# Peptides against a protein of PDB entry 6B4J: the designs that were tried, part 171

Target 1, 315 residues: chain A of PDB entry 6B4J
Amino acid sequence: DITMQWYQQLQDASMQCVLTFEGLTNSKDSQAKKIKMDLQKAATIPVSQISTIAGSKLKEIFDKIHSLLSGKPVQSGGRSVSVTLNPQGLDFVQYKLAEKFVKQGEEEVASHHEAAFPIAVVASGIWELHPRVGDLILAHLHKKCPYSVPFYPTFKEGMALEDYQRMLGYQVKDSKVEQQDNFLKRMSGMIRLYAAIIQLRWPYGNRQEIHPHGLNHGWRWLAQILNMEPLSDVTATLLFDFLEVCGNALMKQYQVQFWKMLILIKEDYFPRIEAITSSGQMGSFIRLKQFLEKCLQHKDIPVPKGFLTSSFWRS

## One batch from the design tools (peptide; made by RFdiffusion4, then SolubleMPNN)

Design b1_p23_4_s1 (from b1_p23_4, 13 letters changed)
Fold by OpenDDE base, seed 1:
Structure b1_p23_4_s1 (fold): chain B 315 residues (1-315), chain A 23 residues (1-23)
Amino acid sequence: as target 1 above (315 residues)
Amino acid sequence: DKRLKEFREEMEKQLKELEEEEK
């Protein structure tokens, strides 16, 4: 399976990255620990500062992240920080930065769907300039949300239930699995972030270059989802999230082909979702149904709430 | 099932064409 090979390659690359900076992370030296913490803060704090408030602030954050990744010193926590402070500094920062982007999907976007767009445009712009960060974003995303690949992890003989739950993307703490609503909320945030990344480009970059992970991956994702048996509650939830965020962009890009796909979803795939939907899961099902019916009726996919406009960039 | 299969085949073909155009 080509999809699973791609998944495994990204996971292997991520694991190799971790091994590369293991010396920095496992060091008992006080100076190395200080450098690690400074680099971690320098990589993650700017991402946490991303907001929908002003385009000028977003540009400042982007420039700071790009400067850090370029080996330039940046101010963090009142100190000058550079990836050159340690031979493993760049790999560590790239990994932690990518991890933080995915975490913002998991947490911030999960709670505030509109936050997907400013986070995604920065992530896309950084990915364009630093492809390794993009690969690591995918690796982190795929590990936390297998449905972003997409694939459904399978239970293997002898596997502990908790390990299987973790593979499915559930958080398990103190032998307690997270509630289904919290799980779906986190998965939704990550899918929405991904759907935003594949359609957005940093406006201050070289627009003549091809998007490093563009809408073709959105089309691939939909094709793969439709080729899979639906999973109870999960498929209806994430399919809605994906289409709400990137459906307008896909419509503009693929036009007639997009509408053929949407009809196929409504007529052929949706009944399969219905067949596995319990009474307690009708909320996600109804939401997807209403969205599909509205889009087909109006022959339009609305621009998602929070989509960045020209006025945002002039702020 | 037949319609879904035919559509999947068409989507796969289009994806391959898009990938070739991006190379």
Scores: peptide ipSAE 0.031, ipTM 0.717, DockQ to the pose 0.669
Fold by OpenDDE base, seed 4:
Structure b1_p23_4_s1 (fold): chain B 315 residues (1-315), chain A 23 residues (1-23)
Amino acid sequence: as target 1 above (315 residues)
Amino acid sequence: DKRLKEFREEMEKQLKELEEEEK
């Protein structure tokens, strides 16, 4: 399976990255600990500062992240910080930065769907300049949300139930599994972030180049999802999230082929989702159904709420 | 269901075509 091979390659690359900076993370030296903390803050704080307020502020954040990844000193917490402070500094920063982008999907986007776009455009722009960060974003995303690959983790003989639940993306703490609503909220945030990344380009880069992980991956994701058996509540939820965020972009890119796909969803895939939907899960199914019916009726998918406009970049 | 089978086959075909284009 090519998809699973790709998944495993990304996970292996992520694990190798962790091993490369293990010396920095495990060091008991006071100076090394200080450097680690400074680098961690420098990598993560700018991402947390991303907002929908002004394009100029977003540019400042982007420039700061890019400068850090380029080996230039940046100001963080009142200190000058550089990846050159430690031989493993760059690998560590790339990993932590990628992790933070995915965490913003899991937390910020989960709570505020419109936040997907400013986070995604920065992530896309950084990915274009730093491909390794992009691979690490995928690795973190795939690990937390296997549905972003997509694949469905399988229970293996001898596996603990808690480990299986974690593989499915659930948080398990003190032998208590996460509530389904919280789980779906986190998964939704990550899928929405991914759907935003694949369609957005940093406007101040070389836009003549091909997107490093563009809409073709969105089409691939849809094709793979539709070729799989639906999961109760999960499929209806995430398919809606994905189409709400990138459906307009996919419509523009794939045109007639996109509409054929939507018709197939409505006519052939909906009955399969319905068959596995319990009475308590009808909300997600109904939401998806209404969305697709509206889109098919109007022959249009609306631009998602929070989509960045030219006016945003002039602010 | 014949239609569902054809649907899956078409989606699989499209996926393979996309994977080939990405190479």
Scores: peptide ipSAE 0.034, ipTM 0.723, DockQ to the pose 0.487; fails the geometry check
Fold by OpenDDE base, seed 3:
Parts: C-alpha cells; structure tokens; sequence
Structure b1_p23_4_s1 (fold): chain B 315 residues (1-315), chain A 23 residues (1-23)
C-alpha cells in the first residue's frame, strides 16, 4: 500500500530526526541544557502567539520563525538565540516547531476553529521555505491523528489495549482513556488545521511555485476516506470538519468533479454512516447531514468562518 | 457499493494523472 509506505517513511524520518538531536536532548551539560531550553522556547513561543488580530503581527511571527530556521539570531525571552549554538540545533528546532504546529491544531484549533487559518498560513509558508519542517508536520499529524493519513490502526495480537488506544489517537493517562468527546475535539482541530494548510499559501512568498502539499492531497484524502468503511462518530465528525474548512477551495478547484463527489457522499456514503450511528452520536451525524443538504441545495460551499481576507493582511 | 467503488477508482486515476502532470 503506497499510502502506508508514505506514512511509514515519514515516521521513520521523524524518528531519525529525534536520533540526530539526541545528543542535545540527553546532554547533562548545563550549557547544553540551557541551549536546548532556549531553542525550544524560540521554536514554540512564536507559534503560540499566532492570532487572528492583525496581518502585520502574523508577518512578524513568520519572519521570526523563518529567521530562526535560517540560522539567524532571534530574540526569545530576552536572549539572543540561534540554531548555530549547537550542531544539532537546527534539527531540534525543526522538529519542535513542527510538533508545535500540530499541537496548535490539537489544542487551539480544537477550541477555536477560526484559529486554523492564521496557523495554517504560517505553517504553509514555512513549509514552502523549509520542506523538512513540512515533512515533520505530517509525521506529527499522522502520529497523533491517523485519520489524517487516512488509515485506521488495527489491533495486533499481543498488543496492549492502551497501546492500541494510543495508536487510534486517544490519550491514555494513568490507565484512563480519554473521553470520546475530548478525543473527537482534538482530532477535529488537527483535521481542520490540515484542511487549512493544503489550501493556503503565504501571501508574501513566491506564488509561482507549486504548493508543497496542496489541494490534490485534499482530494486524495477524500478519495481514501470514501474507500474506507465509516467509523462510528469519527467519520461523520471529521468529514464535516474537513469539508467545512476546505470544501469551498475544493469546489473552486475541482468544480463538477467536486459536486459529483459530494452527491456520492450524500447518496451512497452517508447511509453507511447512518447505519453505524448510535442514538448518542446523532449530533455529529445531524451536523454532517445538514451541511451536505444545505450545500447541495444551494449548490455552494460557504467560505469558512475565519478565512483570511485582504483586509486582514492590510491590518 | 459498485457505484462508490467505480467513482473511487476514477478519482484515484484522475489523481495519478494530475500527479504525473505535476512532475
């Protein structure tokens, strides 16, 4: 399976990255520990500062991240920080930065869906300039949300139940599995972030280049989802999240083909979702139903709430 | 469903064609 090979390659690359900077992370040297902490803060704090407030502030954040990745010194916590402070500094920062982007999907976007767009446009722009960060974003995303690949992890003989639950994307702490609503909320955030990344380009970059991970991957994702048996609550939730965020962009790109797909979803795939939906899961089901019906009726997918406009970039 | 399978196969074919054109 080509998709699973791709998944595994990204995971292997991510693992190799971790091994590469292990010297920095495992060092007992006080200076190395300080450098690690400074680099981690420099990589993650700017991402946490991303907001919907002003385009100018977003540009400043982007420039700071790009500068850091380019080996330039940046100010962080009142200190000058550079990846050149340690031979493994760049690999470490790339990994932590990618991890933080996915974490913002998992946390910030999960709670505030509109936050997907400013985070995604920065991530996309950084990915364009730093492909390794993009690969690491995918690796982190796929690991936390296998549904972003998409694939459904299978239970293997001899596997601990907790490990299987973690593979499915659940958090397990102190032998307690995460509640389904919290799980779906986190998965939703990550899918929404992904759906935003594949459609957005940094407006101040070289737009003549092909998007490093563009809408074709969105089309692929949908095709793969439709080829899979629906999962209870998960499929209805994430399909809605994905279509709400990138449906408008897909409609514009694929036009008639998009509508054929949407009809297929409503007529053929949706009944399969319904068949596995319990009374306690009707919320996600109804939400998807209403969305599909509205879109088909109006022959339009609305621009998602929070989509960045020209006015945002002028602020 | 046969229709869903056929549509998927068509989508996958189109995607491969697009990917080849991008190379």
Amino acid sequence: as target 1 above (315 residues)
Amino acid sequence: DKRLKEFREEMEKQLKELEEEEK
Scores: peptide ipSAE 0.061, ipTM 0.742, DockQ to the pose 0.627; fails the geometry check
Fold by OpenDDE base, seed 5:
Order: sequence, then structure tokens, then C-alpha cells
Structure b1_p23_4_s1 (fold): chain B 315 residues (1-315), chain A 23 residues (1-23)
Amino acid sequence: as target 1 above (315 residues)
Amino acid sequence: DKRLKEFREEMEKQLKELEEEEK
């Protein structure tokens, strides 16, 4: 399976990255610890500052992240910080930055869906300039949300139940598994972020280049999801999330082919979702149903709420 | 299920067509 090979390659690369900067992370030296903390803050704080308020602020954040990744000194916490402070600094920063982007999907986007767009456009722009960050974003995303690949992890012989639950994307703390609603909320945030990344380009970059991970990956994701057996509540939720965020972009890109797919979803796949939906899970099902019916009736998918406009970039 | 098989085949076909258009 090509998809699983790709998944594994990304996980291996991520693991190798961690091994590369172990010297920095495991150091008992006071100066090394200070450098680690400074680099971690420099990598993550700008991402946490991303907001829907102004395009100018978003540009400043982007420039700071890009400068850091380019080996230039940046101001963080009142200090000048550079990846050159340690031989493993760049690898560490790339890893932590990628991790933070995915975490913003898991936390911020999960709670505020509109936050997907400003986070995604920065992530996309950074990915264009720093491909390794993009690969690490995928690795983190895939590990936390296997449905973003997509695949459904299987229970293997000898596996602990908790480990299986974690592989499915659940948080397990003190032998208690995460509630389904919280799980779906986090998965939704990550899928929405991903759906935003694949359609957005940084407006101040070289637009002549091909998107490093564009809408073709969105089409692939849909095709793979539709070829899988639906999972109760999960499939209906994430399919809606994905289509709400990137459906308009897919419609514009693939036109007639997109509509053929949407009809196929409604006529052939949707009944399969219905068949596995319990009475207690009707919310996600109904939401998907209404979305599909509305889109097919109007022959249009609306631009998602929070989509960045030209006015945003002039602010 | 015949319908499921046909559905999968159609999606695979569409995917291949899109991949060819991107080349």
C-alpha cells in the first residue's frame, strides 16, 4: 500500500529527526538547557500569536519564523535567539515548529474553526520555503490523526488496549480514555487545518511555484476515505469538516469531476454511513446530510467562514 | 456488495484520471 509506505516514511523521518537533536534535549549542561528553551520558545510562540486580526501581524509572524529557520537571529522573550547557537538547533526548531502547527489544529482550530485559515496560510508559506517543516507537519498530523492519512489503525496481537486507543488518536490518561466528543473535536480541528493548508498559498511568496502539498492531496484524501468502510460517527464528522473547509476550492479546481464525486458520496456512500449511525450519533449524520443536500441543490459550495480575503491582507 | 465494488472502481478511475491530468 503506497499510502502506508508514505505514512511510514514520514514517521521514520520524524523519528530520525528526534534522534538527531537528542544531544540538545538530553544535555545536562546549563547553557545547553537555556539554548533549548530559548529555541523552543522562538519556534512556538510566534505560532501561538497567529490570529484573524490583521494581515500585517500575520506577515510579521511569518517573517520571524522564516528568519529563525534561515539562521538569522530573532527576538524572543527579550533575547536574541538563533538556530546557530547549537549544531542541532535547526533540526530541533523545525521539529518543534511543525509540532506546534499541528497542536494549533488540535486545540485552537478545534475550538475556533475560523482559526484554521490564518494558521494554515502561514504553515503553507513556511512549507514552501522549508520543505522539511512540511514533512514534519505531516508526520505529526498523521500520528495524532490517522484519519488525515487516511487509514484506520488495526489492533495487533499482543498490543495493549491503551496503545491501540492512542493509535486511533485517543488521549489516554490514568487509564481513562478520552470522551468521544472531545476526541472528535480534536480530530475535526486537525482535519480542518489540513484542508486549509492544501488550498492556501502565502500571498507574498513566489506563486509561480507549485503548491508543495496542494489540492491534489485533497482529492486523494477523499478518494481514499470513500474507498474505506465508514467508521461510526468519525467518517460523517470528518467528511463534513473536510468538505466545509476545502469543498469550494475543490469545486473550482475539479469542476465537473468534483460534482460527480459529490453525487457519488450522496447516492452511494451516504447510505453506508446511515447504516452504521446509531440514534445517539444523528447529529454528525444530519449535519453532513444537510450540507450535501444544500450543495447539490444550489450547485455551489460556499466559501468557508473565516476564509482570508483581500481586505484581510490590507489590514 | 456489487454496489460497493462499483463505487470503488469509479473512485479509482476518477483518481487515475486526475493524476494523469496533473502530469
Scores: peptide ipSAE 0.029, ipTM 0.695, DockQ to the pose 0.432

Design b1_p23_4_s2 (from b1_p23_4, 16 letters changed)
Fold by OpenDDE base, seed 2:
Structure b1_p23_4_s2 (fold): chain B 315 residues (1-315), chain A 23 residues (1-23)
Amino acid sequence: as target 1 above (315 residues)
Amino acid sequence: SKRFEEFKKEVKKLLEELDKLEA
């Protein structure tokens, strides 16, 4: 399976990255520890500052991240920080930055869906300039949300139940598995972020170049999901999340083919979702149903709430 | 099911059509 090979390659690359900067991470030297912390803050704080308030502020954040990744000194915590402070600094920063983007999907976007767009446009722009960061974003995303690949992890003989639950994306703490609602919320955030990334381009970059991970990947994701048996509650939730965020973009890009796909979803795939939906899971099912019916009726997919407008970039 | 297999074939066809357009 080409998709699984791709998944594994990304995971391997991520693991290799971790090994590469292990010296920095595990150093007991006081200076190395300081550098590590400074680099970590420099990589992650700007991402946490991303907001929907002003395009100008978003540009400042982007420029800071790009400067850091380019080996230029940046101000962080009142200090000048550079990836050149340690031979492993760049790898470490790329990894932590990518991790933070995914974490923002998992946390911020999960709680505030509109936050997907400003985070995604920065991530997309950074990905365009720094492909390794993009690969690491995918690696982190795939690990936390296998449905973003998509694939369904299988229980293997001898595997602990907790490990299987973790593979499915659940958090397990003190032998307690995460509640389904919290799990779905986190997965939703990550899928929404992904759906935003694949359609957005940084407006101050070279738009003539092809998106490094564009809508074609969204189309493939959708096709792959539809080729899989639906999972209870999960499929309805994530399919809705995905279509709500990038359905408009897919419609514009693929036009007739998109509508054919949507009809297939409604006529053939949706009944399969219904068949596995319990009475307690009707919420996600109903949302998807209403969305599909509305879209088909109006022959339109609405622009998602929070989509960045020209006015945003002028602010 | 047979119906699901047919559905998958249709999805695959749409994907292939897309690939042709992007090539």
Scores: peptide ipSAE 0.362, ipTM 0.884, DockQ to the pose 0.415
Fold by OpenDDE base, seed 3:
Structure b1_p23_4_s2 (fold): chain B 315 residues (1-315), chain A 23 residues (1-23)
Amino acid sequence: as target 1 above (315 residues)
Amino acid sequence: SKRFEEFKKEVKKLLEELDKLEA
């Protein structure tokens, strides 16, 4: 399976990245520890500062992240920080930055769906300039949300139940599995972030270049999801999340073919979802149903709430 | 366009797999 090979390659690359900066992370030297912490803060704090308030502030954050990745010193925590402080600094920062973007998906976007867009546009812009960060974003995303690949992890003989649950994306702490609603909320956030990334371009970059991971991947994601047996509650939830965020962009890009896909979802795939949906899970199903019916009726998919407009960038 | 051809291929594949799942 080509998709699984791609998944594994990204995971391997991520693991190799961790190995490359292991010296920095495992160092007992006080100076190395200080550098590690400074670099970690420099990589993650700007991402946490991303907001929907002003385009100018977003640009400042982007420039700071880009400067850090470019080997320039940046101010963080009242200190001048540079990836050049350690030979493994760049690899470490790229990894932590990518991790933080995905974390913003599972936390911030999960709680505030509109936050997907400012986070995604920064991530997309950074990905364009720093492809390795993009690969690491995918690796982190795939690890936390296998449905973003998409694939459904399978239970293997001899596997502990908790490990299987973690593979499915659940958090397991003290032998207690995460509640389904919290699980779906986090998965939704990550899928929404992904759906935003694949459609957004940083407006101050060289737009002549092709998006490093554009809408074609969104189409592939849809096709792959639809080629899979639906998973109870999960498929309906994430399909809605994905279409709500990037459906308008897909509609504009693929036009008639996109509508054919929506019809296929409504007519062919929906009954499959319904067949596996219990009475307690009807909420996600109904939400998806209503969304699809509305879109098909109006022959339009609305621009998602929180989509960045020209007015945002003038702010 | 190359992109359109890739799209059609994916849609076709999707349809084929859906048919298999119905059986």
Scores: peptide ipSAE 0.162, ipTM 0.732, DockQ to the pose 0.082
Fold by OpenDDE base, seed 4:
Structure b1_p23_4_s2 (fold): chain B 315 residues (1-315), chain A 23 residues (1-23)
Amino acid sequence: as target 1 above (315 residues)
Amino acid sequence: SKRFEEFKKEVKKLLEELDKLEA
């Protein structure tokens, strides 16, 4: 399976990255610890500052991240920080930055869906300039949300139940598995972020270049999801999340083919989702149903709430 | 099911059509 090979390659690359900066991470030297913390803050704080407030602020954040990744000194926590402070600094920063982007999907976007777009446009722009960060974003995303690949992790003989639950994306703490609603909320956030990334381009970059991970990957994701048997609650939830965020973009890009897909979902895939949906899980199913019916009726998919406009970039 | 297999074929066909358009 080409998709699984790709998944594994990204995970391997991510693991190799961790090994590369292990010296920095495990150092007992006080200076190295300080550098590590400074680099971690420099990589993550700007991402946490991303908001829908002003395009100018977003540009500043982008420039700061790009500068850091380019080996230039940046101000963080009142100190000048550079990846050149340690030979493993760049690898560490790239990894932590990518991790933070995914974490923002998991947390911020999960709670505030509109936050997907400003985060995604920065991520996309950084990815364009720093492909390794993009690969690491995918690696982190895939690990936390296997449905973003997409694939369904399988229980292997001898595997602990908790490990399997973690592979499925659940958080397990003190032998307690995460509640389903919280799990779905986090997965939703990550899928929404991904759906936003694949459609957005940083407006101040070279737009003549091909998107590093564009809508074609979104189409492939959708096709792969539809080729899989639906999972209870998960499929309905994430399919809705994905289509709500990037359905308009897919419609514009693929036009008639997209509508054919939407009809197939409504006519053929919906009954399959319904068949596995319990009475207590009808909420996600109904939401997806209503969305699709509305889109088909109006022959339009609305631009998602929070989509960045020209006015945003002028602010 | 047979219906599901047919559905998957249609999805695959659509994917292939899109790949051709992007080539």
Scores: peptide ipSAE 0.365, ipTM 0.884, DockQ to the pose 0.403
Fold by OpenDDE base, seed 5:
Structure b1_p23_4_s2 (fold): chain B 315 residues (1-315), chain A 23 residues (1-23)
Amino acid sequence: as target 1 above (315 residues)
Amino acid sequence: SKRFEEFKKEVKKLLEELDKLEA
């Protein structure tokens, strides 16, 4: 399976990255610990500062992240910080930055869906300039949300139940599995972030270049999801999240082919979702139904709420 | 089911069409 091979390659690269900076993370030296913490803050704080408030602020954040990744000193926590402070500094920063982007999907976007767009446009722009960060974003995303690959992890013989639950994307703490609603909320946030990344380009970059992970990957994601048997509650939820965020972009890009796909979803795939939907899961099912019916009736998918406009970039 | 297999074939065709357009 080509998709699973790709998944594994990204995971291997991520693991190799961790091994590369292990010396920095495991050092008992006080100076090394200080450098690690400074680099971690420099990598993650700018991402946490991303907001929907002003395009100018977003540009400043982008420039700061790019400067850091380019080996330039940046101000963080009142100190000058550079990846050159340690031989493993760049790998560490790339990993932590990518991790933080996915974490913002898992937390911020999960709670505030509109936050997907400013986070995604920065991530996309950084990905264009720093492909390794993009690969690490995918690796982190795939690990936390296997449905972003997509695949459904299977229980293997001899596997602990908790490990299987974690593979499915659940958080397990003190032998307690995460509640379904919280799980779906986190998965939704990550899928929405992904759906935003694949359609957005940083407006101040070289637009002549091809998107490093563009809408074609969204189309492949959709095709792969539809080739799988639906999973109870999960498929209906994430399919809605994905289409709400990037459906308009897919419609504009693929036109007739997109509508053919949407019809197939409504006529053939949706009944399969219905067949596995329990009475307690009707909320996600109904939401998807209403969305599909409205889009097909109007022959239009609305621009998602929170989509960045020209006025945003002038602010 | 037979219907699902036919559906998957249609999805595959759409994917292939996309690949041809991008190539």
Scores: peptide ipSAE 0.365, ipTM 0.884, DockQ to the pose 0.421

